Peptides against a protein of PDB entry 7AE7. Designs and how they scored, part 268

Target 1, 321 residues: chain A of PDB entry 7AE7
Amino acid sequence: KVYKDLREFLEVLEQEGQLIRVKEEVNPEPDIAAAGRAAANLGKNQPAVFFEKIKGYKYSVVTNVHGSWQNHALMLGLDKNTSTKDQFYELNRRWDKFPVPPNVVKREAAPCKENVIDKDINLFEILPLYRINEQDGGFYISKASVVTADPEYPDDFNKLNVGTYRIQVKDRDRVGIQALAMHDIAVQLEKAEAENKPLPIAITIGNNPLVTFMASTPVGYNQNEYEFVGALQDGVPMDIVKSDLYDHLYVPAGSEVVLEGHIIPRVRTVEGPFGEFPGSYSGARLQCEVKIDRITHRTNPIFENLYLGIPWTEIDYLMAL

## One batch from the design tools (peptide; made by RFdiffusion4, then SolubleMPNN)

Design b2_p27_7_s4 (from b2_p27_7, 10 letters changed)
Fold by OpenDDE base, seed 3:
Structure b2_p27_7_s4 (fold): chain B 321 residues (1-321), chain A 27 residues (1-27)
Amino acid sequence: as target 1 above (321 residues)
Amino acid sequence: SALEEEFFKLLKEELAKAKPPTPAPPA
């Protein structure tokens, strides 16, 4: 099975008994983090947790989407009881199908374009933000697929990068992003900052689970993550759409939320601390700042966010490659 | 389901251990 978006995957997780739906209104803190820990403590069959109602917010949250080997098997369109060995065998077999070029769909065919916010941007109106860990220095978007391009080669689709980065919410229309020197985004940012130019960016939230998987998987600088998604879909192309602000940036057509903006050149602001692992906090650092200039989103968008709490966290499954 | 029952049991245990959230820094 191939999934077009997060919603199709969540439907399968629910059908397979790999999603728990919380129908009662929850407090953003501590209830969401507590529920993530509860799910992780269920043992080997850790479900996703879907929160329908969050106090003070309009929209839903889902956590722990990639939080088990069963969820990983289902992501590959396999039986949920497929052995880890057979999942890796199938993953490697499909990897050899690279490249599988994506389909570029029209704006009118892209669910991520159903709604637009281009003025009075407030991230708190569209995302039910909460602290993931008790000592976090703010609200984090921890499971976004961030799209950037090489500013010297904006039309080279092979240099389009889709990566996962730690993102702290700084204001209504501002986020801090951790761009480490080892990440492809850091190379692209260095080129933009050398000329004192903004780096165009699209921060995509709530994607096809293979997009999130590939955004968390290191690939070559001249390899496009969307072409690997098509390979991992056993040769079925994924659907992408042009961003609204930038002709050279393409986003997943099915994204729940797309934050379009730019990294401000040569600006660094305090970001963190963040609990990357249970009992481990990365210290506060000076990080890049993004201005959000436009939001597109699906009607009733689902905020997919990472669960961080106990060994065999969702990050361990995303990085276990 | 048995999974949901165990989940909500564990959730109650986690909520009982949870410290009151410190005020979030103003955005």
Scores: peptide ipSAE 0.475, ipTM 0.818, DockQ to the pose 0.453
Fold by OpenDDE base, seed 5:
Structure b2_p27_7_s4 (fold): chain B 321 residues (1-321), chain A 27 residues (1-27)
Amino acid sequence: as target 1 above (321 residues)
Amino acid sequence: SALEEEFFKLLKEELAKAKPPTPAPPA
């Protein structure tokens, strides 16, 4: 099975008994983190947890979407009880199908374009933000697929990067992003900053599960993650759409939320701490700052965020394949 | 389901252990 968006995947997770729906209103803290820990403590069959109602917010949250081997099997369109060995075999078999070019859809056909916010931007109105860990220095967007391009070769689709980065919310329209030197985004940022230019960016939230997987999987600088998504879909292209602000940035057509903006050149602000692992906080560091200039989103957008609880966190599953 | 029942049991246990959240940093 292939999924067009997060919603189609969540439907399958629910049908397969790999999603728990919390229908009662929850507090963003501590209830979401507590529910993630509860899900982790269910053992091998760790479900996604979908929160329909978050106190003080309009929209829903889903966590632990990739948080089990069963969920990974389902992501690949396999039986949920498929062994990790067979999942790995199938992943490798499909990987060899690269490249599978995406379909560029029209703006009107892209669900991520249903709503637009281009003034009075407030991330807290669109995302049910919460602290993932008790000691986090702020609110994090931890499961975004971040789209950037090479500023010297903006029209080279092979240099379009889709990566996962730690993103801290700094203000209503500002986020900090951890662009480490080992990330392709850091190369692109260095080129932009050399000319004192902003780096265009699209931060996409709530995607096709294979987009999120590939955004967390290192590929070559001249390889497009969307072409791997098509490979992992066993040769079925994924759908992408042009960003609203930038002709050279393409986002998943089915994204729940797209934050379009720019990395401010040569600006660094304090980011962190963040509890990447229980009891280990990455120190506060000076990191890049993004200004959000435009938001597009689906009606009733789902905020997909990582569960970072007890070992065998969702990130451990995303990195283990 | 049995899974949901176990989940909500564990959730209750986790909520009982949870410390009151520290105030969110000012935006």
Scores: peptide ipSAE 0.482, ipTM 0.825, DockQ to the pose 0.448
Fold by OpenDDE base, seed 1:
Structure b2_p27_7_s4 (fold): chain B 321 residues (1-321), chain A 27 residues (1-27)
Amino acid sequence: as target 1 above (321 residues)
Amino acid sequence: SALEEEFFKLLKEELAKAKPPTPAPPA
């Protein structure tokens, strides 16, 4: 089984009993985090949790999408009861299919392009933002696949980076992003900042689960994560589309939300703290700032966000492979 | 489902432990 988008995956999770639907209106805080803890406490069969209604917001949230080995098996299109060993075996077998180039679809064929916001950008109108942890320094977008390119080689598709970074919402149209020196985005940002130029960026939310997986998986600087997604789809290409602002940035065609903008050169703002681990907070740091210039989104976009539960977090499953 | 029943039970327990939400910043 291959998934075009998050929605097809959530449908399978629900069919397999790996998704809990919360139909009653919840408070963003503390209910979403409480539900994540509840899901984590279900043991090994941790479901995704889908919140249909969030007080003060128009759209839905899903969390814990990758939060179990069952969900991970289903992501690979395997039986949910596939052993971890067999999942690793299949992952490795598929990895050898790299590269599998993505299909570039037309804008009109990309679900992420159903709606456009290019004026009066307000992230709070599109994303049901909440504090993941009680002591978080703000609202985080913690499960985005962030697309950037090498500013010296913008047409080199192999240098297109799709990564997962800690993103704090700073204002209606501003986010802080944690670009660590070991990340490909930091190399690209350094090149842009050397020239005092903005770095084009697309922050994609609610993706095909293999995109999210590959965005959390370190690959070589000259390797494209989308080509690994195709490999992990057992040789089926994924669908990508050009960003609206940048011809050289490609986003998943099925993304729920795409935040297009730029990293402001040589600007650093306070970001954090964030509860990266249960009971542990990373300190506040000066991080780069992104201006959001355009949003594209699916109708009724689903905000996929990370759950940091106890004892096995969703990130543990994403990083365990 | 049995999973849903156990989830909502655990959710109720977690909500009972939770402090009252801090007011959301004004939108």
Scores: peptide ipSAE 0.457, ipTM 0.803, DockQ to the pose 0.338
Fold by OpenDDE base, seed 2:
Structure b2_p27_7_s4 (fold): chain B 321 residues (1-321), chain A 27 residues (1-27)
Amino acid sequence: as target 1 above (321 residues)
Amino acid sequence: SALEEEFFKLLKEELAKAKPPTPAPPA
């Protein structure tokens, strides 16, 4: 089975008993983090948790989407009881199909383009933001697939990078991004900053689960994560669409929310602290700042965010494959 | 389901342990 978007995957998780739907209105804090801890304490069969109503917000939140081996099996379109060994075997078998080029769909065919915000941008109107950990220095977008290109080779599709980075919301239209030197985005940013140019960026939220998986999986600088998604879909291409602001950036056609903007060259602002793991916070650091210039989103967008509560967090599952 | 019942039990326990949220920084 192949999933076009997050919604198709959530439907399967619900059918398989791997999604809990919270229909009552919850407080963003502490209820979402408490629910993440509750889900983590269910043991090995950790479900996703879908919050239909968040107090003070218009839209829904889902967390712990990749939070179990059962969810990983379902992501691969396997039986939920498929052993970890057999999941790895199937993953490796499909990996050998690389590259599987994505389909570029028309703007009118892309669900992520259903709505546009190009003025008076306010991230709090589109994302039900909350503090994940008690001592977090702000609101984080922790499960985004961030799209950037090589500014020297913007038309080289093999250098298009899709990665997962820690993103702190700084203002209505500003986010901080942690670009570590070991990440491909850091190479691209260094090139842009050498010329004092902005780096174009698309921050995509609520994706096909294999996009989120590949964005968390290290690949070569000259390898496109979308071509691996097609391989992991057993040779079925994924659907991408051109960004609205940039001819050289492509985003998943099914993304719930796309934040299009630029990394401001040679600007660093205070980011953090963030609870990277339970009881441990990174210090506050000077990090890159992104200006959001345009938002596209699905009608009633789902904010997918990471749970970081207990050992064997969702990130451990994302990194273990 | 049994999973949902256990989840909502654990959620209630976690909510009972949760500290009152510190006010978010003004947006």
Scores: peptide ipSAE 0.486, ipTM 0.821, DockQ to the pose 0.403

Design b2_p27_8_s1 (from b2_p27_8, 17 letters changed)
Fold by OpenDDE base, seed 3:
Structure b2_p27_8_s1 (fold): chain B 321 residues (1-321), chain A 27 residues (1-27)
Amino acid sequence: as target 1 above (321 residues)
Amino acid sequence: MSNPAVEEAEKEEAEKREEEERRRLEE
């Protein structure tokens, strides 16, 4: 089975008993994090947790989407009881299908384009933001697939990077992003900053689960993550759409939310702390700042955010393969 | 089949947007 978007995957998770739906109104803090921890304590078959109603917010949250081997099997379109070994063999078999070029769909065919916000941007109106960890220095978007390109080769699709980075909300239209030197985004940013130019960026939230998986998987600088998604879909191309602001940036057609903007050149602001692991916090650092210039989103966008459990985090499943 | 709550929420917000867009076009 291949999924077009997060919603098709969540439907399958629910059908397979791998999604808990919370229908009662919850407080964003501490209830979301507490329910996530409770779900993680259910053992090896950790379900995703979908919060339909969040006090003070309009939209829903889903957490722990990748939080189990069963969810991982289902992501690959396999039986949920497929062994980790067999999942690994199938993953490797499909990996050899790289590259599988994506389909570029028209704007009108892309669900992520259903709605546009280009003025008076307020991230809090679109995303039900909460502290993931008790000691977090702010609100984080921790499961976004961030799209950037090489500013020297913007039309080279092979240099288009889709990565996962720690993103702290700074203001209604501003986020901090952690671009470490080992990340492809840091190479691209260095090139832009050398010329004192903004780096175009699209921060995509609530994606096809294989996009999120590939965004968390290191690939070569000249390899496109979308072409791996097609490979992992057993040779079925994924659907992408051109960003609204940038002709050279493509986003998943089915993204729940797309934050389009730019990294401000040579600006650094305080970011953190964030609890990356249970009981460990990365300290506050000076990080890049993104201005959000445009938002596109699906109607009733689902905010997919990371769950941090003990001892296994959702990150462990995203990085373990 | 799309999650009925997501579909219903999508429908309500689509209706709200059509209403807001209609209101903006009438202003």
Scores: peptide ipSAE 0.000, ipTM 0.224, DockQ to the pose 0.012; fails the geometry check
Fold by OpenDDE base, seed 4:
Order: sequence, then C-alpha cells, then structure tokens
Structure b2_p27_8_s1 (fold): chain B 321 residues (1-321), chain A 27 residues (1-27)
Amino acid sequence: as target 1 above (321 residues)
Amino acid sequence: MSNPAVEEAEKEEAEKREEEERRRLEE
C-alpha cells in the first residue's frame, strides 16, 4: 500500500491495532509524554498514540508514528509482522528504483493548502506545543521535514534538500533550527550567508511516513529525497506542490502544516537544551533562527511530533535503516 | 538533471504568467 499523507497511514495503523486513540482531554504536560511511556511499556509492538484533545489547544497530536518495527513494516506497505530482515531486504530492493520523480500537483489539489495564515502568525494556535522532556529548554518540533534549496542553483531539483532538524519554538513566528556542518542545509545556508541573504525554507509537519523517513535518511547532496520516496513506494511517485512564497521550493502535497519562511542570515541565538536521549540532554548552543512568514495547513491539522521513550526511541527506528 | 515534472509545472506557470501579462496589456 502507498500512503498519500499522514492520515492514510494513521488509518492503517488504527486498523492494524498499531494506534492508540486517546479521546479524553489531556494536559500537554505531562500527559502526552506519560502516555507515550505507557505505550512503550506495552512491549516491542509499540503503537502510535493519537491525542484527540489537548487542553488549551484546538488541534490534535500524534506521537510514536514510526515507533516500532510493526509501524515500520506498515510504512513500507508490508504486513505488520514482516521480519526486520525482510523489511531491510524490501527497502534495499526498492532503493534501486531511484530516481522516481514526484508528481507536481496543482495548488487546488494539495490538502496542505486548505487554509492560509499570512498575518499575525502564531505557531501556538496551529500546533499543540509541549515539552517532550521535563528539562527541555522549550517546545520542540522534532519530526519536521525541512525543505531548502541551493541558493546558487535554486532551480536544480537534485539539490533540493528535505531533511530532519531539531527545531525549537522561539516565539509566535520564530523557530531555532539546528543546522550542523554535516547537513546539506548547512552548505546551503553558508552560501546564502556569504551574500548576507536569507535562505528560503519550508518546514513541513505531518507528512507521508516515507517522507519523514527519507528526511531522516542521509542522501547525497545532488539527490532529491522525494525521488527516493517514490522509489520506496515501489515506483509510485509521491505528490508535491509548489510552496506559496518560493517558486523553487516544493512541499509534500499532503502535509498537515507547512511553515514557510527564511533563515535570518548571520543571526545565531541560544537553542536548547533538548533531551535527545533518555536521561541525556544536549547542551545549549547558538543556532540559526527562522522567521515564519506564511503558514498553510489542512483543516484540523494533526501535529506529528517525536516520541522519546524507553527503551527504544522513535529516533532509533528512523535512524536504524 | 531537472525533474521533468518540475520543468513541466514551471513551464505551465510561465505560460500562465505570459497569458496574464498579455491580457493586462490588452486591457
């Protein structure tokens, strides 16, 4: 099976008994993290956890979407009981189908374009933000697929980067992003900053699970993650749509939320700490700052965020492949 | 190599922009 969006995947997870739906209103802290820990204690077959109602927020949260081998098998459109070995075999077989170019859909056909916010941007009105860990220095968006391009070659689709980066919410319309030198975004940012120009960015949240997977998978600088998504879909192209602000940035058509903006050139602000691993926090660092200039979102957007549980984190499944 | 789907979409938008610009010049 191929999934167009997060919602189609969540439906399959629920049908397969790999999603727990929490219908009662929860406090964002500590209940989301506590429920995630409780789900992790159910053993090796960890379900996603969908919170329908969060106190003080309008919209829902889902966590632990990739948090088990069963969820990973289902992401590949396999039987949930497919062995890890067979999942790896199938992944490798599909990888050889690269490149599979995405379909560019019209704006009117893209679910991520259902609603637009271009004034008085407030991330807290769109995303049910919470501290993932008790000692986190703020609210994190930890499972976003971040789209950037090479500012010298903006029309080179092969240089379009879709990556996962740690994003701390700084203000209503500002986020910090961890762009490490080893990331393709850092190369692109360096080029923009050399000219003292903003780097265009689209931060996409709540995607097709293979987009999230590929955004967490290192690829070559001249390889497009969307073309790998098509390969991992066994040769079925994924659907992308042009961003509203930038002609050269394309986002998943089915994204729940798209934050369009720019990295502010030569600005660094304190980011962190964040609990990257259970019981370990990365220190505070100077990181890049993004201004959000436009939001597009689906009606009743689902905030997909990372679950950090014991003994297996969702990161372990995203990086294990 | 450019993605053919991106090139086609960019071409369709360029044609639309040219048609809109032509229409504005005729008004």
Scores: peptide ipSAE 0.020, ipTM 0.418, DockQ to the pose 0.008
Fold by OpenDDE base, seed 5:
Structure b2_p27_8_s1 (fold): chain B 321 residues (1-321), chain A 27 residues (1-27)
Amino acid sequence: as target 1 above (321 residues)
Amino acid sequence: MSNPAVEEAEKEEAEKREEEERRRLEE
């Protein structure tokens, strides 16, 4: 099975008993994290947890979407009981189908374009933000697929990077992003900063699960993650659409939320702490700052965020494949 | 220096909240 968006995947997770739906209103803190931990401890099958109602917010949250081997099997369109070995075999078999170029859809055909916010941007109105860990220095967007291009070769689609980065909300229209030297975004940022230019960025939230998977998977600098998504879809192209602000940035057509903006050149602000692992907080660091200039989103957008729990985190599953 | 007593109290409160949420998810 191929999924166009997060919603189609969540429907399958629910049908397969790999999603728990919390219908009662929850407090964003501590209930989301507590319920996530509780769900992870209910058995061998760690389900996704979907929170329909969050106090003080309009929209929903889903966590632990990739947080089990069953969910990974379903992401690949396999039986949920497919062994990790067989999942790996199938992943490798499909990997050899690279490249599978994406379909570029029209703006009017892209669900991520249903709503636009270009004035009085407030991330708190769109995303049910909460601290993932109690000691976190702020609110994190931890499962975004971040789209950037090479500023020297903006029209080279092979240099379009889709990556996962730690993102802290700093203000209503600002986020900190952890662009480490080993990340492709850091290469692109270095080029932009050398000229004291902003780096165009699209931060996409709530994607096709294979987009999120590929954004967390290291690929070559001249390899496009969307072409791997098509390979992992067994040769079915994924749908992408141009960003609203930038002709050279393409986002998943089905994204729940797209934050379009720019990395401010040569600006570094304090980011953190963040609990990357239970009991392990990364200290405060100077990180890049993104200004959000435009938001596009689906009607009733779902905020997909990372589950961090004991003993296994969703990161452990994302990194294990 | 994290006060061990604060960490223990936070842990106990987190465990209680997890147990409450577990009960809600089992109902």
Scores: peptide ipSAE 0.028, ipTM 0.527, DockQ to the pose 0.025
Fold by OpenDDE base, seed 2:
Structure b2_p27_8_s1 (fold): chain B 321 residues (1-321), chain A 27 residues (1-27)
Amino acid sequence: as target 1 above (321 residues)
Amino acid sequence: MSNPAVEEAEKEEAEKREEEERRRLEE
């Protein structure tokens, strides 16, 4: 089975008994994190947790989408009881299909374009933001697939990067992003900053689970993550759409939320602390700042966010491959 | 310096909240 978006995957998780739906109103803090930990402790089959109602917010949250080997098997369109060995075998078999070029869909056919916000941007109106850890220095967006291009080669689709980065909400229309020197985004940012130019960026939230998987998987600088998604879909192309602000940036057509903006050149602001692991906080650091200039989103967008708990995090499943 | 007594109280409160949420998820 191939999934066009997060919603099709959540439907399968629910059908397979790998999604718990919380229908009661919860407090963003501490109830989301507490319920995530509780769900992780329900047994070996760590389900996703879908929060339908969050106090003070209009929209829903889902956590722990990638938080089990069963969910990983289902992501690959396999039986949920498929062994880890057989999942690896199938992953490797599909990897050899690279590249599978994506389909570029029209704007009117892309669910991520259903709604537009281009004025008075307020991230808190679109995303049910909460602290993942009580000691976090702010609200984090932890499962975004971040799209950037090479500013010297903006039309080179092979240099289009889709990566996962630590993103802290700084203001209504600003986020901090951790661009480490080892990441492809840092190479692209260095080129933009050398010319004192903004780096165009699209931060995509709530994607096809294979997009999220590939955004967390290191690939070559001249390899496009979308072409691997098509390979992992057993040769079925994924659907992408042109960003609204930038002709050279493409986003997943099914994204729940797309934050379009730019990294401000040569600006660094305090970011953190963040609890990356239980009891391990990264200190406050000077990080890049993104100005959000436009939001597109699906009607009733689902905020997909990372579960961080004991003994296993979603990161362990996303990076274990 | 986090006061160990505050950390222990926060941990007990976190465990209690987790148990309350577990009960809600089992219903």
Scores: peptide ipSAE 0.028, ipTM 0.533, DockQ to the pose 0.025

